# Ledger of designs, part 26: peptides against a protein of PDB entry 2N1D

Target 1, 169 residues: chain A of PDB entry 2N1D
Amino acid sequence: EVKVKIPEELKPWLVDDWDLITRQKQLFYLPAKKNVDSILEDYANYKKSRGNTDNKEYAVNEVVAGIKEYFNVMLGTQLLYKFERPQYAEILADHPDAPMSQVYGAPHLLRLFVRIGAMLAYTPLDEKSLALLLNYLHDFLKYLAKNSATLFSASDYEVAPPEYHRKAV

## One batch from the design tools (peptide; aimed at target 1 K128)

Design b1_p19_2_s3 (made by RFdiffusion4, then SolubleMPNN; from b1_p19_2, 8 letters changed)
Fold by OpenDDE base, seed 2:
Structure b1_p19_2_s3 (fold): chain B 169 residues (1-169), chain A 19 residues (1-19)
Amino acid sequence: as target 1 above (169 residues)
Amino acid sequence: SKIKELTEKIVEILKKAEE
């Protein structure tokens, strides 16, 4: 498999995210106050401000677009806990034409990087290509870690109502 | 798969950017 290293600063959040939903039966409030699209845009702007070459800037933009598409493809089928399934169904009903990158936020985006490695393993890549891709993905993860205080908060979750529990059987 | 196609596309672009 392809190993995507999660920064140590973010690993505790993954545990908290899991705990909030699976054990405490809370849900991330949707639509997100800061959605995946905006996070990726901020990252791209951050990289631009660092004075990268035109080629590097273009590459970052393509990586951003790629991450967005990865997320939109994988969110519904790979990134949700069982307890979140009814919420996702409601989102699809309320926002049938919206990409999930406009609805979900940082916690679910981070989950992508926990799962993406296994998916990437199905693509035959030479060592240099894989290293190159991973370098960009890790760079983005570093950005998430750097901004974790503003991107990840338990206050973005709320206790699911009793009627929701009946759906999440 | 979608992921495979996306990955191949991204890698191709990244390689060009490193030139």
Scores: peptide ipSAE 0.507, ipTM 0.920, DockQ to the pose 0.755
OpenDDE base, seeds 1, 3, 4, 5: peptide ipSAE 0.493, 0.502, 0.467, 0.475; ipTM 0.917, 0.919, 0.911, 0.913

Design b1_p19_2_s4 (made by RFdiffusion4, then SolubleMPNN; from b1_p19_2, 8 letters changed)
Fold by OpenDDE base, seed 2:
Structure b1_p19_2_s4 (fold): chain B 169 residues (1-169), chain A 19 residues (1-19)
Amino acid sequence: as target 1 above (169 residues)
Amino acid sequence: SKIEELTKKIVEILKKAEE
């Protein structure tokens, strides 16, 4: 498998996220106050401000686009806990034409990087290519860690109502 | 798969950026 290293600063959040949803029966409030699209845009702008070459800037933009597409492909089938399935169905009904990167936020984006490694393993890549891709992904993860205080908060979750529990059986 | 195709595309672009 392909190992995507999650920064140590973010690992506790993954546990908290899991706990909020699975144990405390809470839901991340949707649509997100800061969605995946905006997070990726901020990252791209951050990289641009660092004075990268045109080629590097282009590469970052393509990585951003790639991460967005990864997320949109995998969110519904790979990134949701069972308890979140009814919420996802409601989102699809309410926003049928919106990509999920415009609806979901940082916590679900972070989950992508927990799962993406196994998916990447199905793509035959040479060691140099894999290292290059992972370098960009890890760079983005470092950005998330650096901004974790503003991106991840338990206050973005709320207790699911009783009627939701009936749906999430 | 979609992920595989996307990954190949990204890698190609990244390689060019390293030139």
Scores: peptide ipSAE 0.548, ipTM 0.930, DockQ to the pose 0.762
OpenDDE base, seeds 1, 3, 4, 5: peptide ipSAE 0.535, 0.542, 0.531, 0.528; ipTM 0.927, 0.928, 0.926, 0.926

Design b1_p19_3 (made by RFdiffusion4)
Pose (drawn by RFdiffusion4):
Structure b1_p19_3 (pose): chain A 169 residues (1-169), chain P 19 residues (1-19)
Amino acid sequence: as target 1 above (169 residues)
Amino acid sequence: EEEELELLHEALEFYHEAL
């Protein structure tokens, strides 16, 4: 199976997010302003601002779109805990206009890369094509971890009260 | 560089369909 190193800079954050959901019994039931798409655009424009190009412009642009669709095909199914099901239906009902790539903010973005390595093990392309994919994915994760201090806000996880657990049972 | 970007595009399409 494909071995992909998830940024060890973000590993404490991954465990922190998991710790909040499972151990701390905290849930993320609110729309965050710092959302995945905004970070995707930020990274997409970042590569352009350092070196204005045409050939790499659309490359970064569609790869970012690829992460966007990749996130959309996994967010509610593969990147979600069973305990987040209540907040999912809640946020989806309260804010039916807002995309999930926006409301769940940056903490839910890191989960994509955790699962995508497993699913891409069942769809094995050659090392070269996969290398270019992982190249840009790791490049994004490098930037992501670089600005992660003002990027991730796991502090928005609030402990789910017993009345709220009634929606999980 | 253009060849590599075309290859990347094809790979993205493949993975898009596969997923």

Design b1_p19_3_s1 (made by RFdiffusion4, then SolubleMPNN; from b1_p19_3, 11 letters changed)
Fold by OpenDDE base, seed 1:
Structure b1_p19_3_s1 (fold): chain B 169 residues (1-169), chain A 19 residues (1-19)
Amino acid sequence: as target 1 above (169 residues)
Amino acid sequence: EKEEIEELLKTLKKIKQAL
């Protein structure tokens, strides 16, 4: 299996995220105050500000685009806890044409990287290509860790209302 | 899974071309 290392700074957050939703029955507030699109945009701008060449800038853009697309494909089927399903259904009903990268935020984006390693194991990538992709993914995760204080907060969650509990299984 | 992998591969190819 391909190992995508989650920074140690973010591992406690994954536990808190799980606890908030599955045990405390809270929901991440949607639409996110800072959605996945904006996070990726900030990352791209951060990388570009470090004096990269045109080619390196293009590479960053492609990485961002790839992460965004991967997130949009994976969110509904792979990244949600069972308790979040009614909320997701409501989002789809209210915003049927909106990509989920414009709705969800950092916690759900981080969940993607928990799953991505297993998916990469099924790819026909050679060692060099895989290493290149992993370098970019780890670089992005490092960025998330650096900005974790502003990206991950329990205050972005709220207790689900009683009517939600009645329809949530 | 197939769709996700295809997107990653597409991205990787573009990255390799840029570098």
Scores: peptide ipSAE 0.068, ipTM 0.703, DockQ to the pose 0.074
OpenDDE base, seeds 2, 3, 4, 5: peptide ipSAE 0.031, 0.040, 0.029, 0.029; ipTM 0.650, 0.676, 0.635, 0.632

Design b1_p19_3_s2 (made by RFdiffusion4, then SolubleMPNN; from b1_p19_3, 9 letters changed)
Fold by OpenDDE base, seed 4:
Structure b1_p19_3_s2 (fold): chain B 169 residues (1-169), chain A 19 residues (1-19)
Amino acid sequence: as target 1 above (169 residues)
Amino acid sequence: EKEEIDLLFETLKKLKEAL
């Protein structure tokens, strides 16, 4: 099993995110004010500003690209709660060709890392390479934790309108 | 989705080579 450790600081947010949507019947405001693409770009720039070597910079770019691809592949099928399905359908109708990394934000990105470990188990990576990849993923998660005050907020959610509740069977 | 998954694996492969 490939274990991706979620920083302790972010674990409570996963619970709050779940509660906001599943129990309080709220929705994350879409399109996100700060989407996944922007978050990943900020991370990449942050890493570059720390004086990394060319190889490390390339690795960061590949990690960012990989995270983006994982997110775009998995968002619709793996990362949404049942209550969010109608919203996703509306997003697809309004933005049929837009990658979900341009629509969704930090909370949904964080959900990816709850699932990504199982997916990485199927990658043809040797043990050393997998460990290195995990280190980069953990580094990104630490970045999210460091910036959690600006990335995660209950104010980014809103009560779903009554007509939405009728759609959300 | 299959195409995107393939791209992801290629990205990860490149990452492996870079690390």
Scores: peptide ipSAE 0.133, ipTM 0.741, DockQ to the pose 0.070
OpenDDE base, seeds 1, 2, 3, 5: peptide ipSAE 0.131, 0.109, 0.119, 0.111; ipTM 0.730, 0.719, 0.728, 0.721

Design b1_p19_3_s3 (made by RFdiffusion4, then SolubleMPNN; from b1_p19_3, 9 letters changed)
Fold by OpenDDE base, seed 2:
Structure b1_p19_3_s3 (fold): chain B 169 residues (1-169), chain A 19 residues (1-19)
Amino acid sequence: as target 1 above (169 residues)
Amino acid sequence: DEEEIKLLLETLKKLKEAL
């Protein structure tokens, strides 16, 4: 298994996210005001503004693309709590052609990094390649931590209505 | 390092294909 280290600043949010949904029976408001696509774009632009070489800029873009792809593949099957399943089904019905990276936001993106390590283990990677990838993933996570005040908020959640609870049974 | 970037890109390609 590949270990992806979550910044200490973000670990409390993972707990809050879990609590809001599982215990308080709230749902993240969808579509997200700040979706995964925009977060990744902001990160790429941030890296660009830091004066990186063309090659490094290209690498960042490819990493962003990779994260996006993994998110879109894993969201529905790996990143949702049981309580969120009906919401996801409704999203699929209402937005059948939209990638989930355009619908979901920072909290779900962060969940990806909790699970991505196990997924990476399915692909044989040499030590050097893995180290390089992890460096970029950790760099992105640092970016999320740096911007956590604007990316993660309980105000983005709302109490699920009674009719939703019936669907979630 | 340019060589490292090439390696990274190849790695990402492999990962994408594994999805």
Scores: peptide ipSAE 0.278, ipTM 0.839, DockQ to the pose 0.799
OpenDDE base, seeds 1, 3, 4, 5: peptide ipSAE 0.272, 0.274, 0.269, 0.250; ipTM 0.834, 0.834, 0.832, 0.822

Design b1_p19_3_s4 (made by RFdiffusion4, then SolubleMPNN; from b1_p19_3, 12 letters changed)
Fold by OpenDDE base, seed 3:
Structure b1_p19_3_s4 (fold): chain B 169 residues (1-169), chain A 19 residues (1-19)
Amino acid sequence: as target 1 above (169 residues)
Amino acid sequence: EKKEIEELKKTLKKLKESL
């Protein structure tokens, strides 16, 4: 079993995120004020400012690019709660060519890392490759935890209107 | 699931090549 450890600081947020959506019937405000693209860009810039070597800088860029693409692939099929499906459908209808990394934000990005461990388990990776990837994933998660006060807030959610409830679960 | 796995493989490959 491959486990991507979520920082303890972020685990309560995952619970709050779940509660806001599933129990309080709220929706994350879209498009996000700070989207996944911006978060990843900030991370990359942060890593560059720390004085990494050229090779490590390239690695960070590739990790960022990979996370972005992975998010875009998984968002619609794996990262949404049932209540969020109508919202997603509306986003697709209005912006069919927009990558979801430009629409969604930190909460949904964090959900990616809840699921990625299982995906790694199905991927035939050698020990070195797995360790390398995990190191960067954990490093990014630590970055999210460090900036959690600005990235995660219940104020980014809003109560879904009555008409939404009629078409949602 | 297959798409996710493929993307993960691509990510890893690129990462390895950059190091």
Scores: peptide ipSAE 0.143, ipTM 0.756, DockQ to the pose 0.071
OpenDDE base, seeds 1, 2, 4, 5: peptide ipSAE 0.040, 0.133, 0.138, 0.125; ipTM 0.669, 0.743, 0.741, 0.726

Design b1_p19_4 (made by RFdiffusion4)
Pose (drawn by RFdiffusion4):
Structure b1_p19_4 (pose): chain A 169 residues (1-169), chain P 19 residues (1-19)
Amino acid sequence: as target 1 above (169 residues)
Amino acid sequence: DEEFELLHETLETVLEALE
């Protein structure tokens, strides 16, 4: 199976997010302003601002769109805990206009790369095509971890009260 | 340019496989 190193800079954050959901019994039931699409656009424009190009412009642009669709096909199914089911229906009902790539903010973005390595093990392309994909994915994760101090806000996870657990049982 | 064309094809193939 494909071995992909998830940024060890973000490993504490991955465990922190997991720790908050499972151990701390905290849930993310609110729309974050710092959202995945905004960070995707930020990274997409970042590559352009350093070196204004046409050939790499659409490359970064569609790869970002690829992360967007990849995230959309996994967010509510593959990137979600069973304990987040109540908050999912809650946020979806309260804010039916807002995309999930926005409301769940940056902490849920990292989950995509965790699961996408497993699913891409069942769809094995050659090392070269996969290398270009992992190249840009790791490049994004490098930038992601670089600005992660003002990027992730796991502190918005609030402990789910017993009355709220009634929606999980 | 060849690498960007290959990347584009790869993205499409990966997306289709994931769908």

Design b1_p19_4_s1 (made by RFdiffusion4, then SolubleMPNN; from b1_p19_4, 10 letters changed)
Fold by OpenDDE base, seed 1:
Structure b1_p19_4_s1 (fold): chain B 169 residues (1-169), chain A 19 residues (1-19)
Amino acid sequence: as target 1 above (169 residues)
Amino acid sequence: SDEIKELLETLKKVLESLK
């Protein structure tokens, strides 16, 4: 598989996220105060402000669109811990037509990049094209790292209520 | 998945135009 490097600054967050959910039995508050759609939009605008050419701007938009759709496809089946499944079921029942990129936020988006490497093996990308794609993905991850103080916080999680624990057993 | 393959193929075309 293709290796997608997670910035060192964000690796501890993945551990904290895992700990909050699996060991501390907390849930990320949904809907997210800053959802995946808004994060990607901010990134695209950030790149535009950096003086990209028309072609580069178009490429960024396509990368953003790809990440969004990939997230929406993968969230329910690949990005959730077992403890989060009842919460996801409730979200689906209440908002059956809403894309998950409008519900979930930065922590779950970051989890996506743990899985992307394996998925890239499904496309016959030549070495140069793969390198370019990886550059865009790593560029986005660097953006997340630069804004990690505002995007990742344990205060966005809350202790699951007793009624939830009964559903999650 | 097929959806992911389609997305990546589209992105491939975009990236090729940037070479």
Scores: peptide ipSAE 0.032, ipTM 0.657, DockQ to the pose 0.075
OpenDDE base, seeds 2, 3, 4, 5: peptide ipSAE 0.028, 0.022, 0.022, 0.021; ipTM 0.649, 0.603, 0.614, 0.595

Design b1_p19_4_s2 (made by RFdiffusion4, then SolubleMPNN; from b1_p19_4, 8 letters changed)
Fold by OpenDDE base, seed 2:
Structure b1_p19_4_s2 (fold): chain B 169 residues (1-169), chain A 19 residues (1-19)
Amino acid sequence: as target 1 above (169 residues)
Amino acid sequence: DEDIKLLKETLKKVLSALK
């Protein structure tokens, strides 16, 4: 498995996210007020504002597109805790044609990077390719860490209603 | 750019493996 380093600033959040859902039986409010699409767009714009070359801008766009696609593929099957599955089913029923990157937000996006190392192992990559990809992934993670105060908050979660518990138990 | 091409190909390979 390829190791993707999560910034130390974000590791506590992963624990909090897990605790909120699995222990406190809360759910991230959906649809997210700031969804994955918006976060990725902000990142791309942030990179552009720093005066990057055309090549760097193109690279960022490719990475953004890749992250988005990875997220949309993996969210339902790999990124959810068991307690979240009824919520996901409701989302699919209510928004059958919406990509999950338009529904979910930063916490679930961050979970992707916990799993992405294993994803990268699905196909053999040479050292140069892997290093290049990892550099951009880590750059994005640094961006998330820098903006963590606005992206990650327990206030975005809410206690699941009793009727939900009946579905989840 | 060679690196950009490589990055794009890398992403495609990973996505193809996931789907």
Scores: peptide ipSAE 0.333, ipTM 0.863, DockQ to the pose 0.790
OpenDDE base, seeds 1, 3, 4, 5: peptide ipSAE 0.200, 0.203, 0.313, 0.313; ipTM 0.755, 0.754, 0.855, 0.855

Design b1_p19_4_s3 (made by RFdiffusion4, then SolubleMPNN; from b1_p19_4, 7 letters changed)
Fold by OpenDDE base, seed 4:
Structure b1_p19_4_s3 (fold): chain B 169 residues (1-169), chain A 19 residues (1-19)
Amino acid sequence: as target 1 above (169 residues)
Amino acid sequence: SEEIELLKETLKKILEALK
């Protein structure tokens, strides 16, 4: 397994996220007030403002595009707790052509990085390529940690209505 | 640059493996 280090600041949030949904039977409010697309855009702009070289800026854009694509591919099948599946089904029904990066937000994006290590383990990558990717992924995670106060909040969740509970697994 | 190209290819390979 490839270890993708989650910043210590975000580890407690992962537990809270799990608890809010699985134990407290809450749902992340959708569509997200700040969706994944927006978060990635802010990150890219942040990196740009830091005075990076043109090459590094281009690399960041590629990483952003990659993360977005990964998220859109993986959200429905890999990143949801069972309790969230009816919500996802409703989103698909209402917005069949919308990428999930425009619907979901920071908590679900963070879940991607919990899973990505295992995914990388099944991808034949040389050491140099893997190290390069990990550096960018860790850099993005560091950005999430720095902005965690605005990106991760229990107030973005809401108690699921009784009707939802009947549909939930 | 070489590094950017390597990164792009790496990301592409990962995406292909995940789909």
Scores: peptide ipSAE 0.184, ipTM 0.768, DockQ to the pose 0.791
OpenDDE base, seeds 1, 2, 3, 5: peptide ipSAE 0.144, 0.146, 0.182, 0.153; ipTM 0.749, 0.753, 0.767, 0.752

Design b1_p19_4_s4 (made by RFdiffusion4, then SolubleMPNN; from b1_p19_4, 8 letters changed)
Fold by OpenDDE base, seed 2:
Structure b1_p19_4_s4 (fold): chain B 169 residues (1-169), chain A 19 residues (1-19)
Amino acid sequence: as target 1 above (169 residues)
Amino acid sequence: SEEIKELLETLRKVLEALK
């Protein structure tokens, strides 16, 4: 099994995120104040400012593109709790062609990395390539951890209205 | 699906960039 290590700083957030949605019946406010596209852009700029070579810069851009694509593919089917599905349906109805990376934010992006390990386990990658990819994924997660104070907050959630409860699990 | 194909292609590009 391919293990993607979640920074210890972010593990408690995953629990809080789950609790806010599933037990407290809250919803992450959409569209996100800081969406996935913006987070990835900031990361890329951060990496570029660190004096990377052209090759490293290219690699970062591709990693960002890969994460974005993976998020957009997986969000609706793999990253949502049952309680969030009516909200997602509303987003799709209003913006059918909008990538979810422009709608959702850091909490849902972090959920992606809980799943990505299993996905990579079924991907035919040689050991060296897998190690390199994991290094970049871990580097990005480290970036999220460094900026966790601004990216993850319970204040970005709100109690779902009664109308929502009637149609949600 | 086409989306999955795009994901795999993107992953391929990432791997190439990391070599």
Scores: peptide ipSAE 0.030, ipTM 0.671, DockQ to the pose 0.071
OpenDDE base, seeds 1, 3, 4, 5: peptide ipSAE 0.036, 0.027, 0.026, 0.029; ipTM 0.648, 0.629, 0.628, 0.664; seed 1 fails the geometry check

Design b1_p19_5 (made by RFdiffusion4)
Pose (drawn by RFdiffusion4):
Structure b1_p19_5 (pose): chain A 169 residues (1-169), chain P 19 residues (1-19)
Amino acid sequence: as target 1 above (169 residues)
Amino acid sequence: EEEEELEELAEELEEEAEE
């Protein structure tokens, strides 16, 4: 299987997010302003601002769109805990206009890279094509971890009350 | 080690694309 190192800078955050959902019994039931698509655009423009180019412009642009679609095909199914099912239906009903890549904010973005390495093990391309993919994915994760102090806000996870657990049972 | 080899391969492909 493909061995992909998930940024160890973000590993404490990954465990923190998991700890909040499972151990702390906290859920994320609110729309965050710092959302995945905005961070994607921020990174996409960042590569352009450092070096204005045409050839790399679309490259970053569509790779970012790739992350967007990759996130969309996994968000509610592969990147979600069973305990987040109640908040999923809640946010989806309360805000049917808002995309999930927006409402779940930055903490849910890191989950994509965790699962995508496993699914891409069942769809093995050559090392070179995978290398370019992991190159840009790791480059994004490098930038992601760099600005992660003002990027992730796991503090928005609030402990789910017993009345709310009624929607999980 | 595997990731370093992949980074080298990505640099080589970038240099070939620039040439």

Design b1_p19_5_s1 (made by RFdiffusion4, then SolubleMPNN; from b1_p19_5, 9 letters changed)
Fold by OpenDDE base, seed 1:
Structure b1_p19_5_s1 (fold): chain B 169 residues (1-169), chain A 19 residues (1-19)
Amino acid sequence: as target 1 above (169 residues)
Amino acid sequence: DELEKLKELAKEIEEEKKK
């Protein structure tokens, strides 16, 4: 298993996110005001603005592309609570060819990093390459923590309507 | 333990998929 350390500032949010969905029966408003694609783009631009040219195996763009790919693969099968399944089905019906990174936002992206460690353990990367990738992932998580006030908010959730509760049974 | 809490969240997601 590969250990991905989540910043302390973001751990409480994971609990709040879980509580909003599973206990309070709320849903994250979709499509997200700021989707995963946009968040990753902002991160890439942030890193590029610092002017450091990285000659390592992994570039910022490669890391961004990797995170996006993992998110799009894992969202539907590993990152949703049961209560969110009807919403996901509706999204697929309305946007059958759209990647979920264009629909979902920061909370679901953060959930990825709870699960991604196990997936990375099966990559063909050697120890040195994996360590480099982990450094970038941790760097990205620090970026999320730094911008948490604008990326994570309970106001982005809404109480599910009665008709949704019937579908979620 | 915060690490255990994260593991519990991950476990809950997986268990709900089985229901």
Scores: peptide ipSAE 0.072, ipTM 0.698, DockQ to the pose 0.024
OpenDDE base, seeds 2, 3, 4, 5: peptide ipSAE 0.035, 0.047, 0.017, 0.065; ipTM 0.677, 0.659, 0.508, 0.697; seed 3 fails the geometry check

Design b1_p19_5_s2 (made by RFdiffusion4, then SolubleMPNN; from b1_p19_5, 11 letters changed)
Fold by OpenDDE base, seed 3:
Structure b1_p19_5_s2 (fold): chain B 169 residues (1-169), chain A 19 residues (1-19)
Amino acid sequence: as target 1 above (169 residues)
Amino acid sequence: SELERLKEIAKKIEEEEKA
């Protein structure tokens, strides 16, 4: 197993996210007021503004692009709880060509990092490539933790209506 | 392939790190 360590500050949020959806039968409000695209863009801009002596701007851009692409691939198949499936189906029906990174937000993005480690374990990457990727993933997670107060909030969820419950469970 | 995509992403990052 490839261990992608989630910052301790964000671990309680994963539990809250799970509880909001599965126990409280709430849904993350879609489209997200701050979607994955914007979060990644903010991260990239943050990295640029910090002024790294190594000038790895292009590498950061690739990291952002990669996370975005992989999120879009993984969201529908790997990142949703069962209760969220009808919502996802509605999104697909209404916006079939929209990338999910423009629809979903920080909570679902964070779920990606819970799953990515297991996937990396099956990916034939050499040690150097894997270490480099992990470094950037952890750096991004640290960024999410630093901005957790603005990115993660239970107020972004709402109780699913009764008609949703009928088709979800 | 999801796994192949991860590999591609990692390689792109590596290439840019070397540049």
Scores: peptide ipSAE 0.230, ipTM 0.814, DockQ to the pose 0.066
OpenDDE base, seeds 1, 2, 4, 5: peptide ipSAE 0.145, 0.156, 0.209, 0.205; ipTM 0.758, 0.768, 0.803, 0.800

Design b1_p19_5_s3 (made by RFdiffusion4, then SolubleMPNN; from b1_p19_5, 9 letters changed)
Fold by OpenDDE base, seed 2:
Structure b1_p19_5_s3 (fold): chain B 169 residues (1-169), chain A 19 residues (1-19)
Amino acid sequence: as target 1 above (169 residues)
Amino acid sequence: EELERLKKLAKEIEEELKK
């Protein structure tokens, strides 16, 4: 298995996110105030501002595109807790053609990196390409950690209404 | 130890996401 290491700084957030949803029965407010597309765009711009060469810039764009694609594919089946499924169903019904990267935000994006390693294990990449990809993924995670104060907040969650609770548990 | 607790919880989170 390909292991993607989550920064220690972000691990407590994963626990808080899990607790908010599964124990406190809260929901992340959707659509996200800052969606995955925006986060990835900010990262790409951040990397460009660091003086990357054209080749490196291209690589960053490819990584961003890849993360977005993985997120959009995996969100519904891999990145949701049971309690969140009715909310997701509502989103699909109301916005069937919208990429989930335009709806969901940082907490769910972070969950991707809990699961992405297993998916990468089945991707036919040579050792050099895989190492490069992992480097970029870790770089992106470090970016998330650096900006965690603005990306992750319990205030983005709210207690689910009683009618939701009844159908979700 | 807090680190060990977090590691255990992380594993539980991974399992929860598989459901």
Scores: peptide ipSAE 0.047, ipTM 0.703, DockQ to the pose 0.025
OpenDDE base, seeds 1, 3, 4, 5: peptide ipSAE 0.059, 0.032, 0.033, 0.037; ipTM 0.730, 0.661, 0.655, 0.699; seed 1 fails the geometry check

